# Peptides against a protein of PDB entry 5D63, part 3

Target 1, 292 residues: chain A of PDB entry 5D63
Amino acid sequence: SLRRGIYHIENAGVPSAIDLKDGSSSDGTPIVGWQFTPDTINWHQLWLAEPIPNVADTFTLCNLFSGTYMDLYNGSSEAGTAVNGWQGTAFTTNPHQLWTIKKSSDGTSYKIQNYGSKTFVDLVNGDSSDGAKIAGWTGTWDEGNPHQKWYFNRMSVSSAEAQAAIARNPHIHGTYRGYILDGEYLVLPNATFTQIWKDSGLPGSKWREQIYDCDDFAIAMKAAVGKWGADSWKANGFAIFCGVMLGVNKAGDAAHAYNFTLTKDHADIVFFEPQNGGYLNDIGYDSYMAFY

## One batch from the design tools (peptide; aimed at target 1 W207 C214)

Design b1_p8_5_s4 (made by RFdiffusion4, then SolubleMPNN; from b1_p8_5 with N6G A7P)
Fold by OpenDDE base, seed 1:
Parts: structure tokens; sequence; C-alpha cells
Structure b1_p8_5_s4 (fold): chain B 292 residues (1-292), chain A 8 residues (1-8)
């Protein structure tokens, strides 16, 4: 089953992603095929998949940017029915906004079926052009048509996945205790994470003994990421990943506060030094506390 | 107690 999370949804046939046109929150905003850039944020192309309790493999899809939901216009089963952004809620009962998402016959891609109409999200004619029509279209689960097959590239992690990544890192102290603050985290590309760091003013901040030292830098970075998240996205029910750690050196006589994020594959953590913007696999400390 | 680390 598809996990709750934020996805970049890419066509299996052509290099096109499901895009909410202009990121608009207006009802009836077209959802279209659009080009994307790997390892970037792809602002209008991120979708929060929220599983519907007690309805197998069925989700709402909230556009992360607009906070609106993928909607099959009038719930029509007619081939070519528009798929649009529309106001909604994560746990709606409106079948126009309920999508059954399961693996296709190829075992890698997914198909997206409207719960009510039983039609599938289709990149019409496999058109790779920006603004290409995405529509509800007749189909079956076993068809090989790439117009209706989508890769779900997971852009987020659950708190459990983050916890697991931390647990397998070699720079965790035996006394470690982690505190989970949220349930689902958008994991940023390092370039975006660094840009937030730059925009926070931290690169120009002066280290001052105790009054503005390692803990202040680390907390300021987390605050900057939190604010960036709130200012950037209209969807709810997720956070932006940015951890704070306290660590002790090997000698056990010095402590440090620093940040961390996840690697691209979400399997490991990487340490971030907010005093200089550096990413490190080894920051020289073993963490005894984290919150994220 | 542990000393606070300076900039790294």
Amino acid sequence: as target 1 above (292 residues)
Amino acid sequence: SMSVAGPV
C-alpha cells in the first residue's frame, strides 16, 4: 500500500509531472502535465497523499502549495473529464476527490483511479508539453498504457522513518533520547536547506560566548526552516525536516548543539553546522538528545 | 559539567 506522504508524481512514459497550474488555489484550476527538474522542490508538483481510514488504498491528494485537492470535475466517468484543483478536506467523503492508488501491472508505477467514476488519471495522448491535459479516462488496472501509469517519488518521511535513520547512524551516544515533534516531514534538497540558512541571516550572525553560541545557532536554523515552511505551503498535516541535536565529544568533556537533515535516499542523516553552513557525515560529536 | 563547544 502507498504510505501517507508527500509525493512528486511523474508520468511513466514521458518526463512530465502532475502540476497544479500556477499553484492557484482557485476552484477549477487545471491540473496539467509539466516538466520538472530533478533534485529541486518543484513547487506546484508536490502532493500530500492522505489515506482514508477503512477504505483500502484510497487517498485524497492535496497540492502542497495551494492547499487544494485533486478533483475529478463533476465526478464524471466520461473520458476526457478535467482533473482540477478544488477546495476540500483531507478526509472528505466527496468521491470526486477520492483516489484509489495501487501498483500497476509493472509493479513499479501506480495507477490513480477515481473512487466514484472508476476512471483513471490520464496524461492525455502522453503529451510531454507543459500544460498538457490531465483527465479522467477509461481504463483497467492491468493495462500497460503509460498515459495512466505514474511513479510516486516520495519526498517526505514519517517520524518513524526519521527515527530509524537516526538509530543506524554511528554518531549517536548510548544515552541518546529523541523527541519527535511532528508526524510527516518534507525532506528538502540540500540546496534549498542551504538557501533557508542563508536567508535566515545566520551566515552573518556573530558567535558570542553563551549569549549567542551553538544552541542559538541550531535553534535559529530550526526556527527559520519552520517559518519557511509556514510561509511557503498552504497544505497542513506535515512539517519541514530540520533537526536539532545536542552532542558530546569523544573525550566526554565538551558539548555542542547542531542541526541535521536526511540524505537524499532518506536512509541516513547528515549533520549540518549552522555556524558555517557545512554538511558533515561526522561532526565530531555523538548525539545524546535530538528533537525534530 | 561539560563545556560548551566553540565554533567548529
Scores: peptide ipSAE 0.048, ipTM 0.764, DockQ to the pose 0.812
OpenDDE base, seeds 2, 3, 4, 5: peptide ipSAE 0.045, 0.045, 0.045, 0.044; ipTM 0.767, 0.755, 0.770, 0.722

Design b1_p8_6 (made by RFdiffusion4)
Pose (drawn by RFdiffusion4):
Structure b1_p8_6 (pose): chain A 292 residues (1-292), chain P 8 residues (1-8)
Amino acid sequence: as target 1 above (292 residues)
Amino acid sequence: PDWSWPYP
């Protein structure tokens, strides 16, 4: 089963993503195929998949930017029916906004079926052009037609996944305790994590004993990332990944506060120095506490 | 400046 999370959904035949046109929140805004840039935030192309209780392999798909839902127009089973963004809720009983998502016959990509109509999300004619129509269409679960096959590229981690990445890190103190704050996290590319640091004013902050020292920088960065999350996205039910760690050096005589993020493959953590914007695999300290 | 503090 597809796990709850945030996905960039890419057509298996051509490198077009599912894109809510112009990120518009208007009811009826078309969902179309569009090109994308890897290792960036694709602002109109991120979808939060919320599992429906007791309804196997069925979800709502909420655009992360607009807060609106993937909706099959009037639930029609006619091939060519429009797939648009529409107002809704995470656990709606409206079948126009319910999607059964299972692996295709290639075992890697998925097919997306409307729960009500039993039709599939289809990149019409396999058109790779920006703005190509995506519609509901007749189809089967097992066929190889790439127009109806989609890679769900996971862009978030659960708290259990973040905890696992931290536990595998070699720079964890024996007394380490972690404090988990949310359940699902959008993992940022370093380019975006750095842009938030720049926009927070931290690059211009001066170190001052106690009144604006390492703990102040680290907490300020976490707060800046939290503000960014709420100000940038309209969908609810996730958080942005940015951790704070306290650590001690190998000699046991100096401590430091700093931030951390995740690698692209989501398996490991990388340390971030808020005083200077640097990313480090070894910051010189072993973490004895973290909150994220 | 030193960016750390003495660890207790």

Design b1_p8_6_s1 (made by RFdiffusion4, then SolubleMPNN; from b1_p8_6, 6 letters changed)
Fold by OpenDDE base, seed 4:
Structure b1_p8_6_s1 (fold): chain B 292 residues (1-292), chain A 8 residues (1-8)
Amino acid sequence: as target 1 above (292 residues)
Amino acid sequence: MNLDYPAP
């Protein structure tokens, strides 16, 4: 079963992703195929899948950027019916915005079926061009047509997954206590994380004893990421991953505050030094406390 | 123990 989370949804046949055109929040905005760059944000191509309680394998799909939802126009079962962005809510009962998502016959990709019409999200003619039509189309779960097969690349982690990644890291003190702030986190590429750091003003901030030292830098980075999230995305129900850690050195006579994020595969954490913008696998401290 | 970085 597909987990709640943020996904980049890529066609199984051609290098095209499901894109809300121009990221527009207007009702009726076309959802189209569009090129993407691996390991980048792909702003208009991120979708929050929210599972519907008591309806098996059924979700709403909210575009992170626009805050609007994937919508089958008029819920029509006709082949070629437009799929658009439209205002909605995460737990709507509108069958135009309810999507049953299950594995295809190949066991790797998914098919996306409209709950009401029973038609499938289709990259029409497998067109790889930017702006290619995505439509509802007749089909079956067993068909192998790649026009209706989609890879769901998860771009977020649950709080439990983040907790597990931390637990696997060797630089955790025996007295470690972690505090979870949110439920689902978009994990940023390092390039984006660094850009937020640059835009925060931290690169020009001066270390000053006690009044603006390591904890201030680390908290300022956390705050900057939070603000970036609020300013960048119209969807709700997720946070941007940026952790704060307090750590002690091996000698036990010095402590430091720093940030951390997750690696690309979400399996591990990497430390971030907000005083210089560096990423490190070992920052020289073992964490006794984190919040994220 | 206060947080301190860089060390004095």
Scores: peptide ipSAE 0.075, ipTM 0.804, DockQ to the pose 0.263
OpenDDE base, seeds 1, 2, 3, 5: peptide ipSAE 0.075, 0.066, 0.073, 0.072; ipTM 0.822, 0.820, 0.824, 0.824

Design b1_p8_6_s2 (made by RFdiffusion4, then SolubleMPNN; from b1_p8_6, 4 letters changed)
Fold by OpenDDE base, seed 5:
Structure b1_p8_6_s2 (fold): chain B 292 residues (1-292), chain A 8 residues (1-8)
Amino acid sequence: as target 1 above (292 residues)
Amino acid sequence: MDLTWPAP
């Protein structure tokens, strides 16, 4: 079953993703097929899937950027019915915004069925052009039509998954204690993470003994990421991944504060030095405390 | 005892 999380949703037949046109929060904004760039943020193409309690395999899909929800216009079962962004809530009872998402017959892609109409999200004619129509269309779960098959690429991790990634890292001190701050985290590409770092002013910040040293840099980076998240996305119910660690060196006579994020595959952490913007697999310290 | 506080 599909887990709660943030997904980039790509057509199984052509290199097109489910895109909320212009990221607009207006009711009735078209959801369309649009090209994407792998390993980038793809701003208008991220969707938070929120599972509906006690309704098997059924979700709302909130556009991360606009904070609006995938909506089948009038809940119509007619083929070609528009799929739009529309205001809503994560746990709505409006069947226009409820989507049953299950594996397709190929075992890799998913189909997205409107809960009420039983029609499927369809990239009409498999059109790969930017702005291609996405509509509700008749279909069945077992059909192989790639117009109705979608890859759900997970762009977030749960706190448990993040915890597991940390636990696998060899640079964790025996005294380590982690503190989880949120439940679900959008994991940024390094390029985006670096850009936030640059925009924070940290590259121009001067290290000063105690008054602005490693802990200040690390906390400033986390604050910058938090603010970036709040300023960039209208959806709620997730955070942006950026951890802070305190670590001790091998000799046990020095400590450091630094950041960390997750690798692209979400399986490991990578350390980030906010004093120089470097990514390291080994920062020279073993973490005894983290919060993220 | 507490560890040394973080340094650069």
Scores: peptide ipSAE 0.063, ipTM 0.797, DockQ to the pose 0.159
OpenDDE base, seeds 1, 2, 3, 4: peptide ipSAE 0.053, 0.055, 0.059, 0.052; ipTM 0.795, 0.781, 0.802, 0.783; seeds 2, 3 fail the geometry check

Design b1_p8_6_s3 (made by RFdiffusion4, then SolubleMPNN; from b1_p8_6 with W3L Y7A)
Fold by OpenDDE base, seed 5:
Structure b1_p8_6_s3 (fold): chain B 292 residues (1-292), chain A 8 residues (1-8)
Amino acid sequence: as target 1 above (292 residues)
Amino acid sequence: PDLSWPAP
């Protein structure tokens, strides 16, 4: 079953993703096929899937950027019915915005069925062009038509997954205590993480004994990421991954505060030095505390 | 120790 999370949803037949046109929050904004760049933030193409309690395999899909929801126009079962962004809530009862998402017959991709109409999200004619129509269309779960098959590439991690990634890292002190701040985290590409760092002003910040040293840099980075998240995305119910660690060196005579994020595959952490913007697999300290 | 790491 599909887990709660943020997904980049890509067509199984052509290199197109489900895109909310211009990221607009206006009701009726077309959802279309659009090209994407792998391993980047595809701003208008991220969707928070929120599972509906007690309704098997059924979700709302909130566009991360606009905060609006995938909506089958008038809930119509007619082939070619528009799929649009529309205002809504995560746990709506509106069947126009409820989507049953299950594996397709190929066992890798998913099909997205409207709960009410029982039609499927369809990239019309498999058109790979930017702005290609996405519509509700008749179909069945067992059909092999790639127009209705979608890869759900998970762009987020749960707090439990983040915790597990930390636990696997060899640079964790025996006294380590982690504190989880949120439930689901969008994991940023390093390029985006670095850009936030640059925009924060930290590259120009001067280290000053005690008054603005390692802990200030690390906390400032986390604050910058938090603000970036709030300013960038209109959807709620998730955070942006950026951790703070406190660590001690092997000799036990020095301590450092630093950041960390997750690797591309979400399986490991990588350390980030907010004083120089560097990414390191070994920062020279073993963490005894983290919050993220 | 307290947290103090000099800038690179």
Scores: peptide ipSAE 0.110, ipTM 0.827, DockQ to the pose 0.200
OpenDDE base, seeds 1, 2, 3, 4: peptide ipSAE 0.106, 0.101, 0.109, 0.103; ipTM 0.824, 0.803, 0.830, 0.801

Design b1_p8_6_s4 (made by RFdiffusion4, then SolubleMPNN; from b1_p8_6, 5 letters changed)
Fold by OpenDDE base, seed 5:
Structure b1_p8_6_s4 (fold): chain B 292 residues (1-292), chain A 8 residues (1-8)
Amino acid sequence: as target 1 above (292 residues)
Amino acid sequence: MDLTYPAP
C-alpha cells in the first residue's frame, strides 16, 4: 500500500508529471501534465498523500505548493471531466477529493481512481506537452493503458526512516541520542539546500569565539530551512529535513556542531558544514546528539 | 564524563 508522504507523480508512458498550473490556490485551477527536471524540486508537482482512516487505499492529494487538493469536478463519472485544484482538508469526506491509489497491473506504477466516480486520473491521449489535459476517465484496474498509470516517486521520509538512516551511519557515537521533531520530512536536493544556506546570510557570517561559533551556524541553518519551508509551501503536515548534530572527535577532546541531510536515495545521511557550505561523508566527528 | 562544548 502507498505510504503517507510527499510524491512526485509521473506518467508511466511519457515524461510528464501531475502539475497544478501555476501553483495557484484558486478553486478550479487546472491540474495538467507538465515536464519536470529529475532530482530537482518541482514546485507545483509535489503532492502530499494523506491516507484516509478506515478506507482502504484511499487518500487525499494535497498540492504541496498551493495547499489545495486534487478534485474531480462535480465528481462526475463522465470521461473527460476536469481534475482541478480545490480547497479542502486532509480528511475530507468529499468524494470529489478522495482517491483510491493502488498498483497497476505492471506492479510498479499506480492508478488513481476517484472514490466516488470510479473513474481514473488520465493524461488525455498521453499528451506529453506542457499543459496537457488531465481528466477523469473510464477505466479498469487491470488495463495496461499508460495514460492512467503513474509512478509515485517519494520525495519525503518518515521520522522512522530518517532515524534508520542515521543509525546506519558509521559516524554515530555510542552515546548517541536523537530527537525527532516532526513526522514527515521533505528531503531537499542539495542544490536547494545550498541555496537556502546562501540566502540565509551564513556564507557572510563571521565566526566568533563562543558568541557565534559552530552551534550558532548549525542552528541558524536549521532555522533558515524552517523559515524557507514555511514561506514556500502552503500545505501542512510535513517539515523540511534539516538536522543538527553535536559530535565528538576520535580523541574525545573536541566537539563540533554541524548539520546533516539525507542522500538522494534517502538511505544515508550526509553531513553539511554550515560554516562553509560543504557536504561531507565524514566530518571528523561522531555524533552524540541530533535533532531533526 | 562531560564533553567539551562544541567548537570551532
Scores: peptide ipSAE 0.329, ipTM 0.865, DockQ to the pose 0.161
OpenDDE base, seeds 1, 2, 3, 4: peptide ipSAE 0.318, 0.326, 0.328, 0.326; ipTM 0.863, 0.867, 0.868, 0.859

Design b1_p8_7 (made by RFdiffusion4)
Pose (drawn by RFdiffusion4):
Structure b1_p8_7 (pose): chain A 292 residues (1-292), chain P 8 residues (1-8)
Amino acid sequence: as target 1 above (292 residues)
Amino acid sequence: AKNAGAPA
């Protein structure tokens, strides 16, 4: 089963993503195929998949930017029916906004079926052009037609996954305790994590004993990332990944506060120095506490 | 980068 999370959904035949046109919140805004840039935030192309209780392999798909849902127009089973963004809720009983998502016959990509109509999300004619129509279409679960096959590229981690990445890190103090704050996190590319640090004003902040020292920098960065999340996205039910760690050096005589993020493959953590914007695999301290 | 000094 596809896990709850945030996904960039890419057509298996051509490198077009499912894109809510112009990120518009208007009811009826077309969902189309569009090109994308890897290792960036693709602002209109991120979808929060919320599992439906007791309804196997079925989800709502909420655009992260607009807060609106993937909706098969009037639930029609006619091939060519429009797939648009529409107002809705995470656990709706409206079948126009319910999607059964299972692996295709290639075992890697998925097919997306409307729960009500039993038709599939289809990149019409396999058109790779920006703005190409995506519609509901007749189809089968097992066929190889790439127009109806989609890679769900996971862009978020559960709290259990973040905890696992931290536990595998070699720079964890024996007394380490972590404090988990949320359940599902959008993992940022370093380019975006850095842009938030720049926009927070921290690059210009001076170190001052106790009144604006390492703990102040780290907490400020975390707060800046939290503000960015709420100000940038309209969908609810996720958080942005940015951790704070306190650590001690090998000699046991100096401590430091700093931030951390995740690698692209989501398996490992990388340390971030808020005083200077640097990313480090070894910051010179072993973490004895973290909150994220 | 500066640090917090000695640990408590």

Design b1_p8_7_s1 (made by RFdiffusion4, then SolubleMPNN; from b1_p8_7, 5 letters changed)
Fold by OpenDDE base, seed 2:
Structure b1_p8_7_s1 (fold): chain B 292 residues (1-292), chain A 8 residues (1-8)
Amino acid sequence: as target 1 above (292 residues)
Amino acid sequence: SPDLGPPA
C-alpha cells in the first residue's frame, strides 16, 4: 500500500507531472500536466498523501505549495470533469477530495480513483504540453491506458526511515543517542540545501573561539532550513530534513558539531559542514548525539 | 565530554 508521504506524481506515458497551476491557493485552480526537472524541487508539483483511517488505500492529496487539496469538480462521474485545487482538510469526508490509490496492472505505476465517482485521474489525450488538462475519466483498475497511470516518486522520509539511515552509517559512536523532532521530512536536493546555506549568511560568518564556533554554525543551518520551510510551503504535517550532530574523533580528544542530510535514494546520510558548505561521507568524527 | 569548537 502507498505510504503517507510527499510525492512527485509523474505520468507513465509522457514526461509530465501533476501540477497545481501557478501554485495558486484559490478554489478552482486547475490541476494540469506540466514539465518537470529531475532532482529539483518542482515547487507546484509536490503532494502530501494523507491516508484515511479505516478506508483502504484512500487518501487526500494536499498540494505542498498552496495548502489546497486535489478536488474533482462537483464529484461528477462525467468523463472530462475538471480536477482542481480546493480548500479542504487532511481527513475530510468530502468524496470530491478522497482518492483511492493502488497499483496499476503493470505493478509499478499507480492509478488514482476518485472515491465517490469511481472515475480516474486522466492526463487527457496524453498531452505532454504545459497546461494540459487533467480530468476525471472513465476507467477500470486493470486497463493499461498510460493516460491514467502515474508514478509516485517519494520525496520524503518518515522519522523511522531517517533513523534507519543513520543506524547504517559507519560513523556513529557506540554511545549514540538520537532525538526525533518530527514525523515526516521533505528531503531536499543538495543544490537546494546549499542555496539555503548560502542565503543564511553562513558563508560569510566568521569562526570565533567559543562565541561563534562549530555548534553555532550547525544550529544556524538548522534554523535556516526550518525558516525556509515555513516561508516556502503552505501545507502542514511535515518538516524539512536537516540534522544536527555532535561527534567525537577516534582519539576521543576532540569534538565537532555539524549537519547532515539524506542521499537521493534516502538509504544513507551524508555529512554537511556548515563552515564551508562541503558534503562529506566521512567528516572525521563519530556521532554520539543527533537531533533532526 | 570534549569541548566543541575547531573547524573540521
Scores: peptide ipSAE 0.043, ipTM 0.766, DockQ to the pose 0.196
OpenDDE base, seeds 1, 3, 4, 5: peptide ipSAE 0.041, 0.035, 0.035, 0.041; ipTM 0.758, 0.723, 0.754, 0.755

Design b1_p8_7_s2 (made by RFdiffusion4, then SolubleMPNN; from b1_p8_7, 5 letters changed)
Fold by OpenDDE base, seed 2:
Structure b1_p8_7_s2 (fold): chain B 292 residues (1-292), chain A 8 residues (1-8)
Amino acid sequence: as target 1 above (292 residues)
Amino acid sequence: APDLGPPP
């Protein structure tokens, strides 16, 4: 079954993603096919899938940028019915905004069926052009039509997945204690993470004994990522991944504070030095505490 | 808590 999380949703037939046009929060904003750039944020193309309790394989899809929800216009079962962004809530009972999402017959892609109309989200004619129509269309679960098959690229991790990634790292001290602050985390590409670091002013900040040292840098980075998240996205129910660690060296005579994020495959962590913007697999310290 | 310093 599809897990709760943030997804980039890509057509199985052509290099097009489900895009909320202009990221607009207006009711009735078209959802369209649009090109995307791998390993980037793709701002208008991220969707938070919230599972509906006690309704098998059924979700709302909240656009991360606009905070509006995927909506089948008037819940119509007519082929070609528009799919739009519309105001809503994560646990709505409105069948126009409820989507049953299950594996297609190929076992890799998903189909997205409107709960009420039983029609499927369709990239009309498989059109790969920017702004191509996405509509409800007749179909069945077993059909192989790529216009109705979608890859769900997971862009987030649960707190449990993050915890597991940390636990696998060889640079964790035996006394380690982690503190989880949120439940679901958007994982940023390194380029975006670095840009937030640059925009924070930390590259120009001067290290000063005690008054502005490693802990201040690490906490400032965490704060910058938090602010970036709040300013960038209108959806709620997730955080932006950026960890803070305290570590001790092998000799036990020095300590350091630093950041960390997750690798692209979400299986491992990578350390980030906020004093110079470097990414490292080994920062020279073993973590005894983290919060994220 | 230990004193924290710059990277090596």
Scores: peptide ipSAE 0.037, ipTM 0.762, DockQ to the pose 0.192
OpenDDE base, seeds 1, 3, 4, 5: peptide ipSAE 0.034, 0.033, 0.035, 0.033; ipTM 0.754, 0.742, 0.756, 0.720

Design b1_p8_7_s3 (made by RFdiffusion4, then SolubleMPNN; from b1_p8_7, 4 letters changed)
Fold by OpenDDE base, seed 5:
Structure b1_p8_7_s3 (fold): chain B 292 residues (1-292), chain A 8 residues (1-8)
Amino acid sequence: as target 1 above (292 residues)
Amino acid sequence: APDLGPPA
């Protein structure tokens, strides 16, 4: 079953993703096929899948950028019915915005069925061009038609997954205590993470004994990421991953505060030094405390 | 309380 999370939704047949046109929050904004760049943020192409309690395999799909929801126009079962962004809520009862998402017959891709109409999200004619129509279309769960098959590339992690990644890192002190601040985290590409760091002013910040030292840098980075998230995305119910750690060196005679994020595969953490913008697999400290 | 020192 599909987990709650943020997904980049890619067609199984052609290199096209489900895109909310211009990221617009206007009701009726077309959802279209659009090219994407792997390992980038793909702003208008991220969708928060929120599972509906007690309705098997059924979700709302909130566009991360616009905060609007995938909506089958008038809930019509007619082939070619527009799929648009529309205002909504995560736990709506509006069947126009409820999507049953289950594995296709190939066992890897998913199909996206409107709960009410029972039609499927379809990249019309498998058109790979930017702006290609996405519509509700007649189909069945067992059909092999790639126009209706979608890969759900997970772009976020749960707090539990983050916790697991930390737990398997070799640079964690035996006294480690982690404090989880949110439930679901968008994991940024390093390039985006670095850009936030640059835009924060931290590269030009002066280290000053106690008054603005390692902990201030680390907390400022986390604050910058938080603000970036708030300013960049209109959807709610998720955070941007950026951790703060306190660590002690092997000799036990020095401590440090630093940041960390997750690797691309979400399996591991990588340390980030906010004083110089460097990514390190070993920062020279073992963490005894983190919050993220 | 722990004191966090200079950068690494």
Scores: peptide ipSAE 0.043, ipTM 0.766, DockQ to the pose 0.176
OpenDDE base, seeds 1, 2, 3, 4: peptide ipSAE 0.039, 0.039, 0.039, 0.034; ipTM 0.762, 0.766, 0.764, 0.758

Design b1_p8_8 (made by RFdiffusion4)
Pose (drawn by RFdiffusion4):
Structure b1_p8_8 (pose): chain A 292 residues (1-292), chain P 8 residues (1-8)
Amino acid sequence: as target 1 above (292 residues)
Amino acid sequence: PSWSYAPS
């Protein structure tokens, strides 16, 4: 089963993503195929998949930017029916906004079926052009037609996944305790994590004993990332990944506060120095506490 | 400046 999370959904035949046109929140805004840039935030192309209780392999798909839902127009089973963004709720009983998502016959990509109509999300004619129509279409679960096959590229981690990445890190103190704050996190590319640090004003902050020292920088960065999350996205039910760690050196005589993020493959953590914007695999300290 | 402090 597809796990709850945030996904960039890419057509298996051509490198077009499912894109809510112009990120518009208007009811009826077309969902189309569009090109994308890897290792960036693709602002109109991120979808939060919320599992439906007791309804196997069925989800709502909420655009992260607009807060609106993937909706098959009037639930029609006619091939060519429009797939648009529409107002809704995470656990709606409206079948126009319910999607059964299971692996295709290639075992890697998925097919997306409307729960009500039993038709599939289809990149019409396999068109790779920006703005190409995506519609509901007749189809089968097992066929190889790439127009109806989609890679769900996971862009978020559960708290259990973040905890696992931290536990595998070699720079964890024996007394380490972690404090988990949320359940699902959008993992940022370093380019975006750095842009938030720049926009927070931290690059210009001066170190001052106790009144604006390492703890202040780290907490400020975390707060800046949290503000960015709420100000940038309309969808609810996730958080942005940015951790704070306190650590001690190998000699046991100096401590430091700093931030951390995740690698692209989501398996490991990488340390971030808020005083200077640097990313480090070894910051010179072993973490004895973290909150994220 | 030193970006660290003594442990408690």

Design b1_p8_8_s1 (made by RFdiffusion4, then SolubleMPNN; from b1_p8_8, 6 letters changed)
Fold by OpenDDE base, seed 5:
Structure b1_p8_8_s1 (fold): chain B 292 residues (1-292), chain A 8 residues (1-8)
Amino acid sequence: as target 1 above (292 residues)
Amino acid sequence: ARLDFAPP
């Protein structure tokens, strides 16, 4: 079953993703096929899947950028019915915005069925061009038509997954205590993480004894990421991953505060030094405390 | 005992 999370949704037949046109929050904004760049933030192509309690395999799909929801126009079962962004809520009862998402017959991709109409999200004619129509279309769960098959590439981690990644890292002190601040985290590519760091002003910040030292840098980075998240995305119910750690060196005579994020595969953490913007597998300290 | 932080 599909987990709650943020997904980049890619067609199984052609290199197109489900895109909310211009990221617009206007009701009726077309959802279209659009090209994407792997391993980057595809701004208008990220969707928060929120599972509906007590309705098997059924979700709302909130566009991360616009904060609007995938909506089958008038809930019509007619083939070719527009799929648009529309205002909504995560736990709506509006069947126009409820999507049953289950594995396709190939066992890798998913199909997206409107709960009410029982039609499927379809990349019309498998058109790979930017702006290609996405519509509700008749189909069945067992059909092999790639126009209705979608890969759900998970772009986020749960707090539990983040916790597990930390636990696997060899640079964790025996006294480690982690504090989880949120439930689901968008994991940024390093390039985006670095850009946030640059935009924060930290590269030009001067280290000063006690008054602006390692803890200030680390907390400032986390604050910058938080603000970036709030300023960038209109959807709610998730955070941007950026951790703060306190660590002690092997000799036990020095401590440091630093950041960390997750690797591309979400399985491990990588340390980030906010004083110089460097990524390290070993920062020279073992963490005894983290919050993220 | 308190342990002071230090830059890298």
Scores: peptide ipSAE 0.039, ipTM 0.747, DockQ to the pose 0.161
OpenDDE base, seeds 1, 2, 3, 4: peptide ipSAE 0.037, 0.038, 0.036, 0.038; ipTM 0.765, 0.774, 0.750, 0.748

